# Peptides against a protein of PDB entry 4IGA, part 5

Target 1, 116 residues: chain A of PDB entry 4IGA
Amino acid sequence: KRVLIVDDAAFMRMMLKDIITKAGYEVAGEATNGREAVEKYKELKPDIVTMDITMPEMNGIDAIKEIMKIDPNAKIIVCSAMGQQAMVIEAIKAGAKDFIVKPFQPSRVVEALNKV

## One batch from the design tools (peptide; aimed at target 1 I100)

Design b1_p10_3_s2 (made by RFdiffusion4, then SolubleMPNN; from b1_p10_3, 3 letters changed)
Fold by OpenDDE base, seed 5:
Structure b1_p10_3_s2 (fold): chain B 116 residues (1-116), chain A 10 residues (1-10)
Amino acid sequence: as target 1 above (116 residues)
Amino acid sequence: MVEEILERNS
């Protein structure tokens, strides 16, 4: 399966790339903000998206909503430091399949990838 | 689903 990695932090994208590839998944591409995420989803049609929330240009919640308009069957895993209950609920209502709070263990990401 | 994810992150 191919994964689109969305995060404004280069180090976080790098970390996720390592976890994803070691787990046997392919990286379809990367995006640095929500607007890029929507554009890359249209272009690459990935199987899974890892989505940050706090990003410039367009935040992750809005990106999830736009991607769900494009593909109601999109499989989006949120990965964010914004782990309060209200934000988790908002992300799931927007269409996310899982929510991983930063900082995280690699095994948590792999588990999410395997279950969506 | 929401409750399950909340429990997982607790």
Scores: peptide ipSAE 0.278, ipTM 0.864, DockQ to the pose 0.538
OpenDDE base, seeds 1, 2, 3, 4: peptide ipSAE 0.265, 0.277, 0.266, 0.268; ipTM 0.858, 0.863, 0.857, 0.860

Design b1_p10_3_s3 (made by RFdiffusion4, then SolubleMPNN; from b1_p10_3, 4 letters changed)
Fold by OpenDDE base, seed 2:
Structure b1_p10_3_s3 (fold): chain B 116 residues (1-116), chain A 10 residues (1-10)
Amino acid sequence: as target 1 above (116 residues)
Amino acid sequence: MVQEILERNS
């Protein structure tokens, strides 16, 4: 399966790319903000999206909503430092399938990838 | 589903 990685932090994208590839998944592409995420989703039609929340241009919640308009069956896994209950609920309400709080263990990401 | 995710993040 192909994964679109969305995070404004280059280091985080690199980390996720390593985890994703080592887990046997393919990286479809990367996005650095919510606007790019929506554009890349349309272009690449990835199987899974890892989505940061706090990003410039467009935040992750809005990106999730826009992607869900494009593909109601989108498989989006949030990866964010904002692990407050309210944020988790908001992300799931927007359409996310899972929410991973930073910092995370690689195994947590792999489990999420395998589950969605 | 939501409850499970909340539990994992609590």
Scores: peptide ipSAE 0.318, ipTM 0.878, DockQ to the pose 0.518
OpenDDE base, seeds 1, 3, 4, 5: peptide ipSAE 0.305, 0.297, 0.311, 0.311; ipTM 0.875, 0.871, 0.877, 0.877

Design b1_p10_3_s4 (made by RFdiffusion4, then SolubleMPNN; from b1_p10_3, 4 letters changed)
Fold by OpenDDE base, seed 5:
Structure b1_p10_3_s4 (fold): chain B 116 residues (1-116), chain A 10 residues (1-10)
Amino acid sequence: as target 1 above (116 residues)
Amino acid sequence: MVNEILERNS
């Protein structure tokens, strides 16, 4: 399966890329903000998306909503430091399939990838 | 699903 990695932090994208590839998944591409994420989703049609929440241009919640308009069957895993209960609920209501709080263990990401 | 995810992150 192909994964689109969305995060404004280059280090985080690098970390996720390493975890994703070691787990046997392919990286479809990367996006640095919500607007780019929506554009890349249309272009690449990935199987899974890892989505950050706090990003410039467009935040992750809005990006999830826009992607869900494009593809109601989109598989989106949120990966964010904003792990408050209210935020988790908001992300799931927007369409996310899982929510991983930063900092995280690689096994948690792999578990999420395998479940969606 | 929401409850399950919240529980996992609790």
Scores: peptide ipSAE 0.244, ipTM 0.852, DockQ to the pose 0.525
OpenDDE base, seeds 1, 2, 3, 4: peptide ipSAE 0.231, 0.240, 0.230, 0.239; ipTM 0.845, 0.850, 0.843, 0.850

Design b1_p10_4 (made by RFdiffusion4)
Pose (drawn by RFdiffusion4):
Formats: C-alpha cells, sequence, structure tokens
Structure b1_p10_4 (pose): chain A 116 residues (1-116), chain P 10 residues (1-10)
C-alpha cells in the first residue's frame, strides 16, 4: 500500500517514513503543509495518508476537507499533538478514519495502516 | 528506541 506522509516537522516525517516502510508499506511521498498535501494527493493518488494538524499555510482539518473533495474514499489517519476531544471530533467529522495522538507508540501507527 | 526518540522530540 502506498502512503503519503503529511507533517511540517522534518523529524516526524523521517520517523513515520521509517515505521511505514518497515511495516511493509510503500512511502509514496511527503508533504509539509495542508496545501501541499492536497497537491500531492492529486498527483500521487496514495492509498493512505498520514495527517498532522498544526501546519503552516493550511492546517490538517482543511487538508482533510480538501482531500475528501478530491476523493470521497480517501483514507486518512491523523497523527497530531492536538489530541483534545474537540479536535478529534473535528478531524473525524472532516472525514479522517483514525486518530493517533503524539507522542505515540509505533505499533498504533501500524494498526491504523492495517485498519484502513 | 523509536518510542523514546519520538517522546524526546515531542
Amino acid sequence: as target 1 above (116 residues)
Amino acid sequence: STEEMITAFE
């Protein structure tokens, strides 16, 4: 399965890519903010996207809304420090299929990739 | 470990 990794933190993109490839998934690309996420999603058409929330330019909520418009069947797992109840509700309402709060353990990322 | 690295970063 091909995965687009979306996060403005170079370190987090690095660690997620490492976890996803070792779990048997193919890293399809990376994006560093919400607008690029939509741009890459259109270009790459990944099977799954990992999505941060707090990003410059456009946040993860808006990027989820943008990708769900491009593709109503997009599979998105949020991976964010913004783990408040309101943010989880908002991400799920926007169309994300799962939510992982940072700091996270790596096994939770794997089960989220499987789940979608 | 990976978890320790991520926790330290955050």

Design b1_p10_4_s1 (made by RFdiffusion4, then SolubleMPNN; from b1_p10_4, 7 letters changed)
Fold by OpenDDE base, seed 4:
Structure b1_p10_4_s1 (fold): chain B 116 residues (1-116), chain A 10 residues (1-10)
Amino acid sequence: as target 1 above (116 residues)
Amino acid sequence: SIADKIAAYF
């Protein structure tokens, strides 16, 4: 399966790319904000999206909503900061299938990828 | 459920 990684932090994208690749998934591409995520989703049609919430230009919640308009069957795992329960709830309401809280263990990411 | 997971984590 192919994964689109969305996060404004280069280090976070690098970390996720390593985890995703080592778990046997393919990285379809990367995006650095919500608008770019929507564009990349249209272009790449990935199987799974890892979606940061707090990003410039367009936040992850809005990106989820836009992706769900494109593909109601999109498999989105939202990646949230510790203490952002309300944002996780909003992401799930918007259509995300699961959530991961930063900082995370690689095994938690793999679990989410395998089950989404 | 996802609601249970959220409640359990936070």
Scores: peptide ipSAE 0.321, ipTM 0.876, DockQ to the pose 0.045
OpenDDE base, seeds 1, 2, 3, 5: peptide ipSAE 0.203, 0.038, 0.037, 0.037; ipTM 0.822, 0.671, 0.664, 0.673

Design b1_p10_4_s2 (made by RFdiffusion4, then SolubleMPNN; from b1_p10_4, 7 letters changed)
Fold by OpenDDE base, seed 2:
Structure b1_p10_4_s2 (fold): chain B 116 residues (1-116), chain A 10 residues (1-10)
Amino acid sequence: as target 1 above (116 residues)
Amino acid sequence: SIADKIRAYY
């Protein structure tokens, strides 16, 4: 399966890429904000998206909503430092399948990838 | 690790 990695932090994208590839997945591409995420989703049609929340231009919640308009079957895993209950609920309402709180263990990401 | 430290800040 192919994964689109969305995070404004280059180091985070790098870490996720390492985890994703070592777990046997392919990285479809990367996005650095919510607008890019939507554009890349349209372009690449990835199987899975890892989505940060706090990003410039368009946040992850709005990006999830836009992606779900494009593909109601999108498999989106949120990966965010904003692990507050309200934010988790908001992400799930938007369409996310899982929510990983930063800092995370690599196994948590792999588990999410395997389950969506 | 450095990676562990980095992810805590994002």
Scores: peptide ipSAE 0.042, ipTM 0.659, DockQ to the pose 0.396
OpenDDE base, seeds 1, 3, 4, 5: peptide ipSAE 0.032, 0.034, 0.037, 0.040; ipTM 0.636, 0.643, 0.663, 0.654; seed 5 fails the geometry check

Design b1_p10_4_s3 (made by RFdiffusion4, then SolubleMPNN; from b1_p10_4, 7 letters changed)
Fold by OpenDDE base, seed 2:
Structure b1_p10_4_s3 (fold): chain B 116 residues (1-116), chain A 10 residues (1-10)
Amino acid sequence: as target 1 above (116 residues)
Amino acid sequence: SIADKIAAYY
């Protein structure tokens, strides 16, 4: 399966790429904000998206909503420091399948990838 | 594993 990694932090994208690759998944591409995420989803049609929330240009919640318009069956895993109950509910309402709170362990990401 | 114990932040 191919994964689109969305996060404004280069370090986080690097970390996720390492985890995803070691878990046997392919990295389809990367995006640094929600607008890029929507564009890359259209272009790459990945199987899974890892989605940050707090990003410039377009935040992760809005990106989820736009991706769900493109593909109602999109498999989106949120990965965010914004782990408050209200934000989790908002992400799930937008269409996310899982929510990983930062800081996280690599095994938590792998579990999410395997279950969505 | 040691890799699983590494926490990712930010």
Scores: peptide ipSAE 0.075, ipTM 0.706, DockQ to the pose 0.315
OpenDDE base, seeds 1, 3, 4, 5: peptide ipSAE 0.062, 0.070, 0.067, 0.040; ipTM 0.712, 0.723, 0.695, 0.678

Design b1_p10_4_s4 (made by RFdiffusion4, then SolubleMPNN; from b1_p10_4, 5 letters changed)
Fold by OpenDDE base, seed 3:
Structure b1_p10_4_s4 (fold): chain B 116 residues (1-116), chain A 10 residues (1-10)
Amino acid sequence: as target 1 above (116 residues)
Amino acid sequence: SIADMIAAFY
């Protein structure tokens, strides 16, 4: 399965890429904001998306909503430091399949990838 | 890696 990694932080994208690859998944591509995420989703048609929330240009919640308009069957895993109850609820309402709170253990990401 | 450790917290 191919994963689109969305995060404004280069270090986080690098970490996720390492985890995803070691778990046997392919990295389809990367995006640094929500607008890029939507564009890359259309272009790459990934099987799974990892989605940060706090990003410039377009945040992760809005990106989820836009991707779900394109593909109602999109498999989106949120990965965010904003693990507040309200944000988790908003992400799930928008269409996310899972929510990983930063900081996280690699096993948590692998578990999410395997379950969506 | 050091980069991975930093990334885990942001």
Scores: peptide ipSAE 0.037, ipTM 0.682, DockQ to the pose 0.287
OpenDDE base, seeds 1, 2, 4, 5: peptide ipSAE 0.035, 0.036, 0.033, 0.035; ipTM 0.668, 0.674, 0.670, 0.681

Design b1_p10_5 (made by RFdiffusion4)
Pose (drawn by RFdiffusion4):
Structure b1_p10_5 (pose): chain A 116 residues (1-116), chain P 10 residues (1-10)
Amino acid sequence: as target 1 above (116 residues)
Amino acid sequence: MEKILEEAHE
Protein backbone atom coordinates (compact mmCIF):
# COMPACT_ATOMS: atom_id res chain seq x y z
CA LYS A 1 0.00 0.00 0.00
CA ARG A 2 1.23 3.50 -0.91
CA VAL A 3 1.27 6.11 1.93
CA LEU A 4 1.64 9.96 1.77
CA ILE A 5 3.12 11.33 4.95
CA VAL A 6 1.94 14.84 5.93
CA ASP A 7 3.67 16.82 8.73
CA ASP A 8 5.57 20.07 8.94
CA ALA A 9 8.28 18.52 11.21
CA ALA A 10 11.14 17.00 9.27
CA PHE A 11 11.94 14.62 12.19
CA MET A 12 8.37 13.25 12.41
CA ARG A 13 8.20 12.72 8.63
CA MET A 14 11.53 10.89 8.92
CA MET A 15 10.38 8.55 11.79
CA LEU A 16 6.94 7.83 10.19
CA LYS A 17 8.55 6.96 6.85
CA ASP A 18 10.84 4.58 8.69
CA ILE A 19 7.92 2.85 10.54
CA ILE A 20 5.73 2.61 7.41
CA THR A 21 8.41 1.03 5.14
CA LYS A 22 9.51 -1.43 7.82
CA ALA A 23 5.88 -2.48 8.35
CA GLY A 24 5.70 -3.46 4.66
CA TYR A 25 4.05 -0.36 3.19
CA GLU A 26 5.44 1.83 0.40
CA VAL A 27 6.09 5.53 1.13
CA ALA A 28 4.57 7.36 -1.85
CA GLY A 29 5.61 10.90 -0.87
CA GLU A 30 5.64 13.56 1.79
CA ALA A 31 4.03 16.93 2.27
CA THR A 32 4.84 19.68 4.76
CA ASN A 33 1.57 21.58 5.12
CA GLY A 34 -2.12 21.28 4.23
CA ARG A 35 -1.93 22.83 0.76
CA GLU A 36 0.95 20.59 -0.30
CA ALA A 37 -0.96 17.62 1.13
CA VAL A 38 -3.88 18.30 -1.21
CA GLU A 39 -1.39 18.92 -4.06
CA LYS A 40 0.45 15.65 -3.46
CA TYR A 41 -2.75 13.71 -2.96
CA LYS A 42 -3.97 14.76 -6.40
CA GLU A 43 -0.55 13.96 -7.99
CA LEU A 44 0.26 10.72 -6.22
CA LYS A 45 -3.22 9.26 -5.44
CA PRO A 46 -1.95 7.38 -2.39
CA ASP A 47 -3.91 4.53 -0.76
CA ILE A 48 -3.45 6.05 2.74
CA VAL A 49 -2.40 9.41 4.18
CA THR A 50 -0.95 10.20 7.59
CA MET A 51 -2.00 13.68 8.65
CA ASP A 52 -0.61 16.14 11.18
CA ILE A 53 -2.97 18.97 12.41
CA THR A 54 -0.79 22.00 13.31
CA MET A 55 0.92 23.15 10.16
CA PRO A 56 1.75 26.39 8.54
CA GLU A 57 -0.42 27.70 5.72
CA MET A 58 -3.26 25.22 6.05
CA ASN A 59 -3.97 22.95 8.95
CA GLY A 60 -4.78 19.24 8.93
CA ILE A 61 -8.52 19.74 9.34
CA ASP A 62 -8.73 21.84 6.22
CA ALA A 63 -6.37 19.45 4.36
CA ILE A 64 -8.66 16.53 5.33
CA LYS A 65 -11.66 18.49 3.95
CA GLU A 66 -9.72 19.25 0.76
CA ILE A 67 -8.66 15.63 0.17
CA MET A 68 -12.19 14.26 0.92
CA LYS A 69 -13.44 16.63 -1.84
CA ILE A 70 -10.81 15.38 -4.28
CA ASP A 71 -11.63 11.79 -3.24
CA PRO A 72 -14.61 10.85 -1.04
CA ASN A 73 -12.98 7.47 -0.38
CA ALA A 74 -9.62 8.87 0.89
CA LYS A 75 -8.24 6.97 3.88
CA ILE A 76 -6.61 9.31 6.39
CA ILE A 77 -5.09 8.64 9.77
CA VAL A 78 -4.43 11.72 11.90
CA CYS A 79 -1.15 11.74 13.81
CA SER A 80 -1.04 14.91 15.96
CA ALA A 81 -0.13 16.52 19.34
CA MET A 82 -3.63 18.07 19.26
CA GLY A 83 -5.36 15.13 21.05
CA GLN A 84 -8.17 17.13 22.72
CA GLN A 85 -11.71 15.75 22.46
CA ALA A 86 -12.80 18.68 20.30
CA MET A 87 -9.96 18.10 17.81
CA VAL A 88 -10.63 14.39 17.53
CA ILE A 89 -14.30 15.08 16.90
CA GLU A 90 -13.43 17.68 14.31
CA ALA A 91 -10.95 15.40 12.47
CA ILE A 92 -13.39 12.48 12.43
CA LYS A 93 -16.24 14.78 11.32
CA ALA A 94 -13.98 16.04 8.46
CA GLY A 95 -13.51 12.44 7.34
CA ALA A 96 -10.39 10.95 8.98
CA LYS A 97 -10.67 7.23 9.72
CA ASP A 98 -8.37 7.09 12.73
CA PHE A 99 -6.53 9.31 15.21
CA ILE A 100 -3.17 8.79 16.94
CA VAL A 101 -2.00 11.29 19.58
CA LYS A 102 1.69 12.22 19.87
CA PRO A 103 3.87 11.04 21.45
CA PHE A 104 2.71 7.70 20.19
CA GLN A 105 4.03 4.20 20.17
CA PRO A 106 4.98 2.77 16.72
CA SER A 107 2.60 -0.33 16.91
CA ARG A 108 -0.45 1.99 16.93
CA VAL A 109 0.68 3.44 13.53
CA VAL A 110 0.91 -0.09 12.14
CA GLU A 111 -2.56 -1.10 13.29
CA ALA A 112 -3.99 2.13 11.91
CA LEU A 113 -2.39 1.42 8.47
CA ASN A 114 -3.93 -2.08 8.57
CA LYS A 115 -7.31 -0.84 9.69
CA VAL A 116 -7.69 1.42 6.62
CA MET P 1 -16.95 8.25 19.78
CA GLU P 2 -15.92 7.27 23.22
CA LYS P 3 -14.07 4.24 21.86
CA ILE P 4 -12.27 6.38 19.30
CA LEU P 5 -11.18 8.81 22.04
CA GLU P 6 -9.82 6.01 24.13
CA GLU P 7 -7.96 4.44 21.16
CA ALA P 8 -6.46 7.80 20.25
CA HIS P 9 -4.34 7.65 23.41
CA GLU P 10 -3.14 4.05 23.19

Design b1_p10_5_s1 (made by RFdiffusion4, then SolubleMPNN; from b1_p10_5, 4 letters changed)
Fold by OpenDDE base, seed 2:
Structure b1_p10_5_s1 (fold): chain B 116 residues (1-116), chain A 10 residues (1-10)
Amino acid sequence: as target 1 above (116 residues)
Amino acid sequence: MEELLRRAHE
């Protein structure tokens, strides 16, 4: 399966890429903000999306909503900072299939990838 | 969704 990684932090994208690759998944691409995520989803048609929902200025939840309009069967795993419970709830309501709280364990990422 | 929401509220 191919994964689109969405996070404004280059370090986080790198970390996720390592975990995803080592778990036997392919990285379809990367996005640095919610708008780019929607564009990349259309372009790459990934099987799974990891979505940062704590991105400043650009709402990751809005990206989820737009992706769900494109593909109602989209498999989106949200990554959230600790203390962003309300945004996690909204992300789930928007159609996210799982969520991971930062800082995360690699095993937790793999569990989410395997489950969705 | 319900179970996921439950987890998110914990």
Scores: peptide ipSAE 0.470, ipTM 0.905, DockQ to the pose 0.322
OpenDDE base, seeds 1, 3, 4, 5: peptide ipSAE 0.453, 0.467, 0.463, 0.033; ipTM 0.903, 0.906, 0.904, 0.665

Design b1_p10_5_s2 (made by RFdiffusion4, then SolubleMPNN; from b1_p10_5, 5 letters changed)
Fold by OpenDDE base, seed 2:
Structure b1_p10_5_s2 (fold): chain B 116 residues (1-116), chain A 10 residues (1-10)
Amino acid sequence: as target 1 above (116 residues)
Amino acid sequence: MEELLKKAYE
């Protein structure tokens, strides 16, 4: 399966890319904000999206909503910082299929990828 | 969604 990685932090994208690749998934592409995420989703039609919430231009919640308009069957895993419970809940209500709390263990990422 | 929300509320 192909994964679109969305996070404004380059380090986080790199880490996720490593985990995703080592787990046997393909990285379809990367996005650094919600607007890019929506555009990349349209372009790449990935199987899974890892979605940061707090991003410039467009946050992850709005990106989820827009992606769900494009593909109601989108498989989005949100990645959220500790203390952002309300935002995680909002992401789930927007259509996210799972969530991971930062900082996370690689095994938790793999679990989420395999589950959605 | 319900089960996922439950997890999120923990």
Scores: peptide ipSAE 0.349, ipTM 0.869, DockQ to the pose 0.312
OpenDDE base, seeds 1, 3, 4, 5: peptide ipSAE 0.302, 0.323, 0.339, 0.026; ipTM 0.857, 0.861, 0.867, 0.605

Design b1_p10_5_s3 (made by RFdiffusion4, then SolubleMPNN; from b1_p10_5, 3 letters changed)
Fold by OpenDDE base, seed 2:
Structure b1_p10_5_s3 (fold): chain B 116 residues (1-116), chain A 10 residues (1-10)
Amino acid sequence: as target 1 above (116 residues)
Amino acid sequence: MEEILKRAHE
């Protein structure tokens, strides 16, 4: 399966890319903000999206909503920091299928990928 | 969703 990685932090994207690749998934592409995520989803039609919802420049929830309009069957895993419970809940209500908490544990990331 | 929401509240 192909994964679109969305995070404003290059280091986070790199780390996720490593985990995802080592788990046998393909990285379809990367996005650095919510607008780019939506455009990349349209372009790449990935099987899974990892979506940072703590991006300060763009509300990740909005990106989820827009992707769900494009593809109601989109498989979005939100990525959050501790203390972002309200945002995670909002993301799930917006259509996200699961969430993982930063700092990422590789096993948890893989579990989420396999489960969605 | 319910399971995920429950976990999100933990």
Scores: peptide ipSAE 0.362, ipTM 0.884, DockQ to the pose 0.334
OpenDDE base, seeds 1, 3, 4, 5: peptide ipSAE 0.357, 0.354, 0.352, 0.229; ipTM 0.881, 0.881, 0.882, 0.827

Design b1_p10_5_s4 (made by RFdiffusion4, then SolubleMPNN; from b1_p10_5, 3 letters changed)
Fold by OpenDDE base, seed 2:
Structure b1_p10_5_s4 (fold): chain B 116 residues (1-116), chain A 10 residues (1-10)
Amino acid sequence: as target 1 above (116 residues)
Amino acid sequence: MEEILRRAHE
């Protein structure tokens, strides 16, 4: 399966890429903000999306909503910072399939990838 | 969804 990684932090994208690749998934591409995520989803048609929902000035939840309009069967795993419970809930309501709280553990990422 | 939401509330 191919994964689109969405996070404004280059370090986070790198970390996720390593975990995803080592778990036997392919990285379809990367996006640095919610708008790019929607564009990349259309372009790459990934099987799974990891979505940062704590991106400043750009609402990751809005990206989820737009992706769900494109593909109601999209498999989105949200990544959130500690203390963003309300946004996680909204992300799930918007159509995300699972969530991971930062700092994440590789095993938790793999578990989420395997379940969606 | 319900189970995920439950976890999110914890």
Scores: peptide ipSAE 0.360, ipTM 0.882, DockQ to the pose 0.325
OpenDDE base, seeds 1, 3, 4, 5: peptide ipSAE 0.359, 0.356, 0.356, 0.271; ipTM 0.882, 0.882, 0.882, 0.846

Design b1_p10_6 (made by RFdiffusion4)
Pose (drawn by RFdiffusion4):
Structure b1_p10_6 (pose): chain A 116 residues (1-116), chain P 10 residues (1-10)
Amino acid sequence: as target 1 above (116 residues)
Amino acid sequence: HVEELLEENS
């Protein structure tokens, strides 16, 4: 399965890519903010996207809304420090299929990839 | 589903 990794932190993108490839998935690309996420999603058409929330330019909520418009069947797992109840509700309402709060353990990322 | 996610992340 091909995965687009979306996060403005170079370190997080690096550690997610490492987890996803070792778990048997193919890293399809990376994006560093919400607008790029929508741009890459259109270009790459990944099977799954990992999505941060707090990003410059456009946040993860808006990027989720943008990708669900491009593709109503997009499969998105949020991976964010913004683990408040309101944010989880907002991400799920926007169309994300799962939510992982940072700091997270790597096995939770794997089960989220499987789940979608 | 939101409740389950909050519990998993607690």

Design b1_p10_6_s1 (made by RFdiffusion4, then SolubleMPNN; from b1_p10_6, 4 letters changed; failed a check: a repeat of another design)
Amino acid sequence: MVEEILKRNS

Design b1_p10_6_s2 (made by RFdiffusion4, then SolubleMPNN; from b1_p10_6, 4 letters changed)
Fold by OpenDDE base, seed 2:
Structure b1_p10_6_s2 (fold): chain B 116 residues (1-116), chain A 10 residues (1-10)
Amino acid sequence: as target 1 above (116 residues)
Amino acid sequence: MVEEILRRNS
């Protein structure tokens, strides 16, 4: 399966890329904000998206909503430091399948990838 | 599903 990695932090994208590839998934592409995420989703049609929340241009919640308009079957895993219950609920309401709070264990990401 | 995700992030 192919994964689109969305995070404004280059280090985080690198970390996720390492985890994703070591787990046997392919990285379809990367995005640094929600606007890019939506555009890349349209272009690449990835199987899975890892989505940050706090990003410039467009935040992750709005990006989830826009991606869900494009593909109601999109598989989006949120990865964010914003782990408050309200944010988790908001992300799931928007369409996310899982929510991983930063900092995270690599195994947590792999588990999420395998479950969606 | 939501409950499970909330439990893991609590």
Scores: peptide ipSAE 0.350, ipTM 0.886, DockQ to the pose 0.524
OpenDDE base, seeds 1, 3, 4, 5: peptide ipSAE 0.325, 0.326, 0.329, 0.341; ipTM 0.877, 0.876, 0.877, 0.883

Design b1_p10_6_s3 (made by RFdiffusion4, then SolubleMPNN; from b1_p10_6, 5 letters changed)
Fold by OpenDDE base, seed 2:
Structure b1_p10_6_s3 (fold): chain B 116 residues (1-116), chain A 10 residues (1-10)
Amino acid sequence: as target 1 above (116 residues)
Amino acid sequence: MVEEILKRNA
């Protein structure tokens, strides 16, 4: 499975890349904001997307909505520090399959990857 | 589905 990593923080993208690759997945590409995420999804057609919420240009919720327009079957896992119940519900309503609150354990990410 | 995700993040 190929994963598109979306996060404005370089260190977070690096961390996720390490987790994803060690878990046996391939990194399809990276995006630093919601706009790039949508563009990269169209270009790469990844199997899974890890999506941050708080990003410049376009936030993760809007990116999820746009990706779902492109591919209603998209598998999006949110990874965000914004773990409020309202945000989780909003992300799922937008189309996300899971929501991982930062900080997280690598096993939580792997579990999510395997389940979507 | 939402409930399960909320539980994991509770």
Scores: peptide ipSAE 0.330, ipTM 0.881, DockQ to the pose 0.543
OpenDDE base, seeds 1, 3, 4, 5: peptide ipSAE 0.312, 0.299, 0.315, 0.309; ipTM 0.876, 0.872, 0.879, 0.876

Design b1_p10_6_s4 (made by RFdiffusion4, then SolubleMPNN; from b1_p10_6, 5 letters changed)
Fold by OpenDDE base, seed 2:
Structure b1_p10_6_s4 (fold): chain B 116 residues (1-116), chain A 10 residues (1-10)
Amino acid sequence: as target 1 above (116 residues)
Amino acid sequence: MVEEILKRNE
């Protein structure tokens, strides 16, 4: 399966890329904000998206909503430091399938990838 | 589903 990685932090994208690749997934592409995420989703039609929340231009919640308009079957895993219950609920309400709080263990990401 | 995700993030 192909994964679109969305995070404004280059280090985080690199880390996720390593985890995703080592787990046997392909990286479809990367996005640095929610606007790019939506455009990349349209372009690449990835199987899975890892989505940050706090990003410039467009936040992750809005990006999830827009992606869900494009593809109601989108598989989006949130990865965010914003792990408050309200944020988790908001992300799931928007359409996310899972929510991983930063910092995270690689195994948690792999588990989420395998489950969606 | 939400409950499980919330539990994991507590």
Scores: peptide ipSAE 0.328, ipTM 0.882, DockQ to the pose 0.543
OpenDDE base, seeds 1, 3, 4, 5: peptide ipSAE 0.312, 0.306, 0.318, 0.325; ipTM 0.878, 0.874, 0.880, 0.882

Design b1_p10_7 (made by RFdiffusion4)
Pose (drawn by RFdiffusion4):
Structure b1_p10_7 (pose): chain A 116 residues (1-116), chain P 10 residues (1-10)
Amino acid sequence: as target 1 above (116 residues)
Amino acid sequence: PEALIPVSHA
């Protein structure tokens, strides 16, 4: 399965890419903010997206809304420090299929990739 | 215990 990794932190993109490839998935590309995420999603058409929330330019909620418009069947797992109830509700309402709060353990990322 | 991936920032 091809995965687009979306996060404005170079370190997090690096660690997620490492976990996803070692778990048997293919890293399809990376994006560093919400607008790029929508741009890459259109270009790459990944099977799954990992999505941060707090990003410059456009946040993860808006990027989720943008990708769900491009593709109503997009499969998105949020991976964010913004683990408040309100944010989880907002991400799920926007169309994300799963939510992982940072700091996270790597096995939770794997089960989220499988789940979608 | 399984190690955690820390929160990071740009």

Design b1_p10_7_s1 (made by RFdiffusion4, then SolubleMPNN; from b1_p10_7, 4 letters changed)
Fold by OpenDDE base, seed 1:
Parts: sequence; structure tokens; C-alpha cells
Structure b1_p10_7_s1 (fold): chain B 116 residues (1-116), chain A 10 residues (1-10)
Amino acid sequence: as target 1 above (116 residues)
Amino acid sequence: MEPLIPVTYA
């Protein structure tokens, strides 16, 4: 399966890329904000998306909503430092399948990849 | 598909 990595932090994208590839998945591409994520989703048609929430231009919640309009079957895993219950509920309502709070263990990301 | 339970590490 191919994964689109969305995060405004280069170091986080690098970390996720390492985890994803080590787990046997392919990285379809990267996006640095929500608007770019939507564009890349259309272009790359990834199987899975890892989605940050706090990003410039367009936040992750809005990006989830837009991607779900494009593909109701999108498999989106949120990866965010904003782990409050309200944010988790908001992400799930938007269409996310899972929510990983930063900082995370690599095994947690692998678990999410395997289950969506 | 039902959403997964979020897990945090502290």
C-alpha cells in the first residue's frame, strides 16, 4: 500500500517515512499543508494518508473533510500533538479512521497502518 | 469500518 505523508514539519515527515517504509509500505508522496494534501491526494491516489492537524494554509481537519469529498473511502490516520478528546472527536467526525498523539512510538503507527 | 481507539504515550 502507498501512503501520503502530510505534516508541516520536515523532521516529522522524515520520521514517518522511515517508519512507513520499514513496515513494508511505500511512500506515495509528501505534503506540507492541508491544501497541498488535497492536491496530492487527487494526483497520487494513495491508499493511506497520515495527517497532521496544525498546519498553515489549511489545517488537517479541513483537509480530511475535503479528501472525504473526493474519496469517501479514504483511509486517513491523524498524527497530531493536539490529542485532546474534543480534537479526536472532531477528526473522527471529519472522517479519520485513527488518531495518533505525538509523541508516538513507531509501533503505534504500524498498528494504525495495518488496521485501516 | 469503525474508527480505531486513539492511543497516546506519556
Scores: peptide ipSAE 0.030, ipTM 0.641, DockQ to the pose 0.054
OpenDDE base, seeds 2, 3, 4, 5: peptide ipSAE 0.024, 0.029, 0.027, 0.035; ipTM 0.600, 0.654, 0.621, 0.657; seed 5 fails the geometry check

Design b1_p10_7_s2 (made by RFdiffusion4, then SolubleMPNN; from b1_p10_7, 4 letters changed)
Fold by OpenDDE base, seed 5:
Structure b1_p10_7_s2 (fold): chain B 116 residues (1-116), chain A 10 residues (1-10)
Amino acid sequence: as target 1 above (116 residues)
Amino acid sequence: MEPLIPVTFA
């Protein structure tokens, strides 16, 4: 399966890329904000998306909503430092399939990838 | 202040 990695932090994208590839998945591409995420989703049609929330241009919640308009079957895993109840609920409502709070264990990401 | 809540929706 191919994964689109969305995070404004280069280090986080690098970390996720390492986890994803070592787990046997392919990195379809990367995006640094929600607008890019939507564009890349259209372009790459990835099987899975890892989505940060706090990003410039467009935040992750809005990106999830836009991607769901494009593909109601999109498999989006949120990876965010914003693990408040309200944000988790917003992510669920937007259509996220999982919510991983930063900092996280690599195994947690792999489990999410395997389950969606 | 509220706790961070890791959630799995599998």
Scores: peptide ipSAE 0.118, ipTM 0.743, DockQ to the pose 0.050
OpenDDE base, seeds 1, 2, 3, 4: peptide ipSAE 0.098, 0.113, 0.050, 0.100; ipTM 0.739, 0.744, 0.707, 0.737

Design b1_p10_7_s3 (made by RFdiffusion4, then SolubleMPNN; from b1_p10_7, 4 letters changed)
Fold by OpenDDE base, seed 5:
Structure b1_p10_7_s3 (fold): chain B 116 residues (1-116), chain A 10 residues (1-10)
Amino acid sequence: as target 1 above (116 residues)
Amino acid sequence: AEPLIPVTYA
């Protein structure tokens, strides 16, 4: 399966890329903000998306909503430092399948990838 | 209720 990695932090994208590839998944591409994420989703049609929340241009919640409009069956895993209950609820309500709070263990990401 | 907060980057 192919994964689109969305995060404004280059080091985080690099980390996720490593985890994803070592788990046997393919990285479809990367996006550095919500707007780019939506564009890349349309272009790449990935099987799974890892989505950061706090990003410039367009935040992750809005990106999730836009992607869900494009593909109601999109499999989006949020990966964010903003793990407050309100934010988790908002992400799930927007359509996210899982929410991983930063900092995280690689195994948590792999489990999420395998379950969605 | 399932978000995990464990520490580990790379």
Scores: peptide ipSAE 0.036, ipTM 0.654, DockQ to the pose 0.186
OpenDDE base, seeds 1, 2, 3, 4: peptide ipSAE 0.029, 0.031, 0.030, 0.027; ipTM 0.640, 0.644, 0.650, 0.626

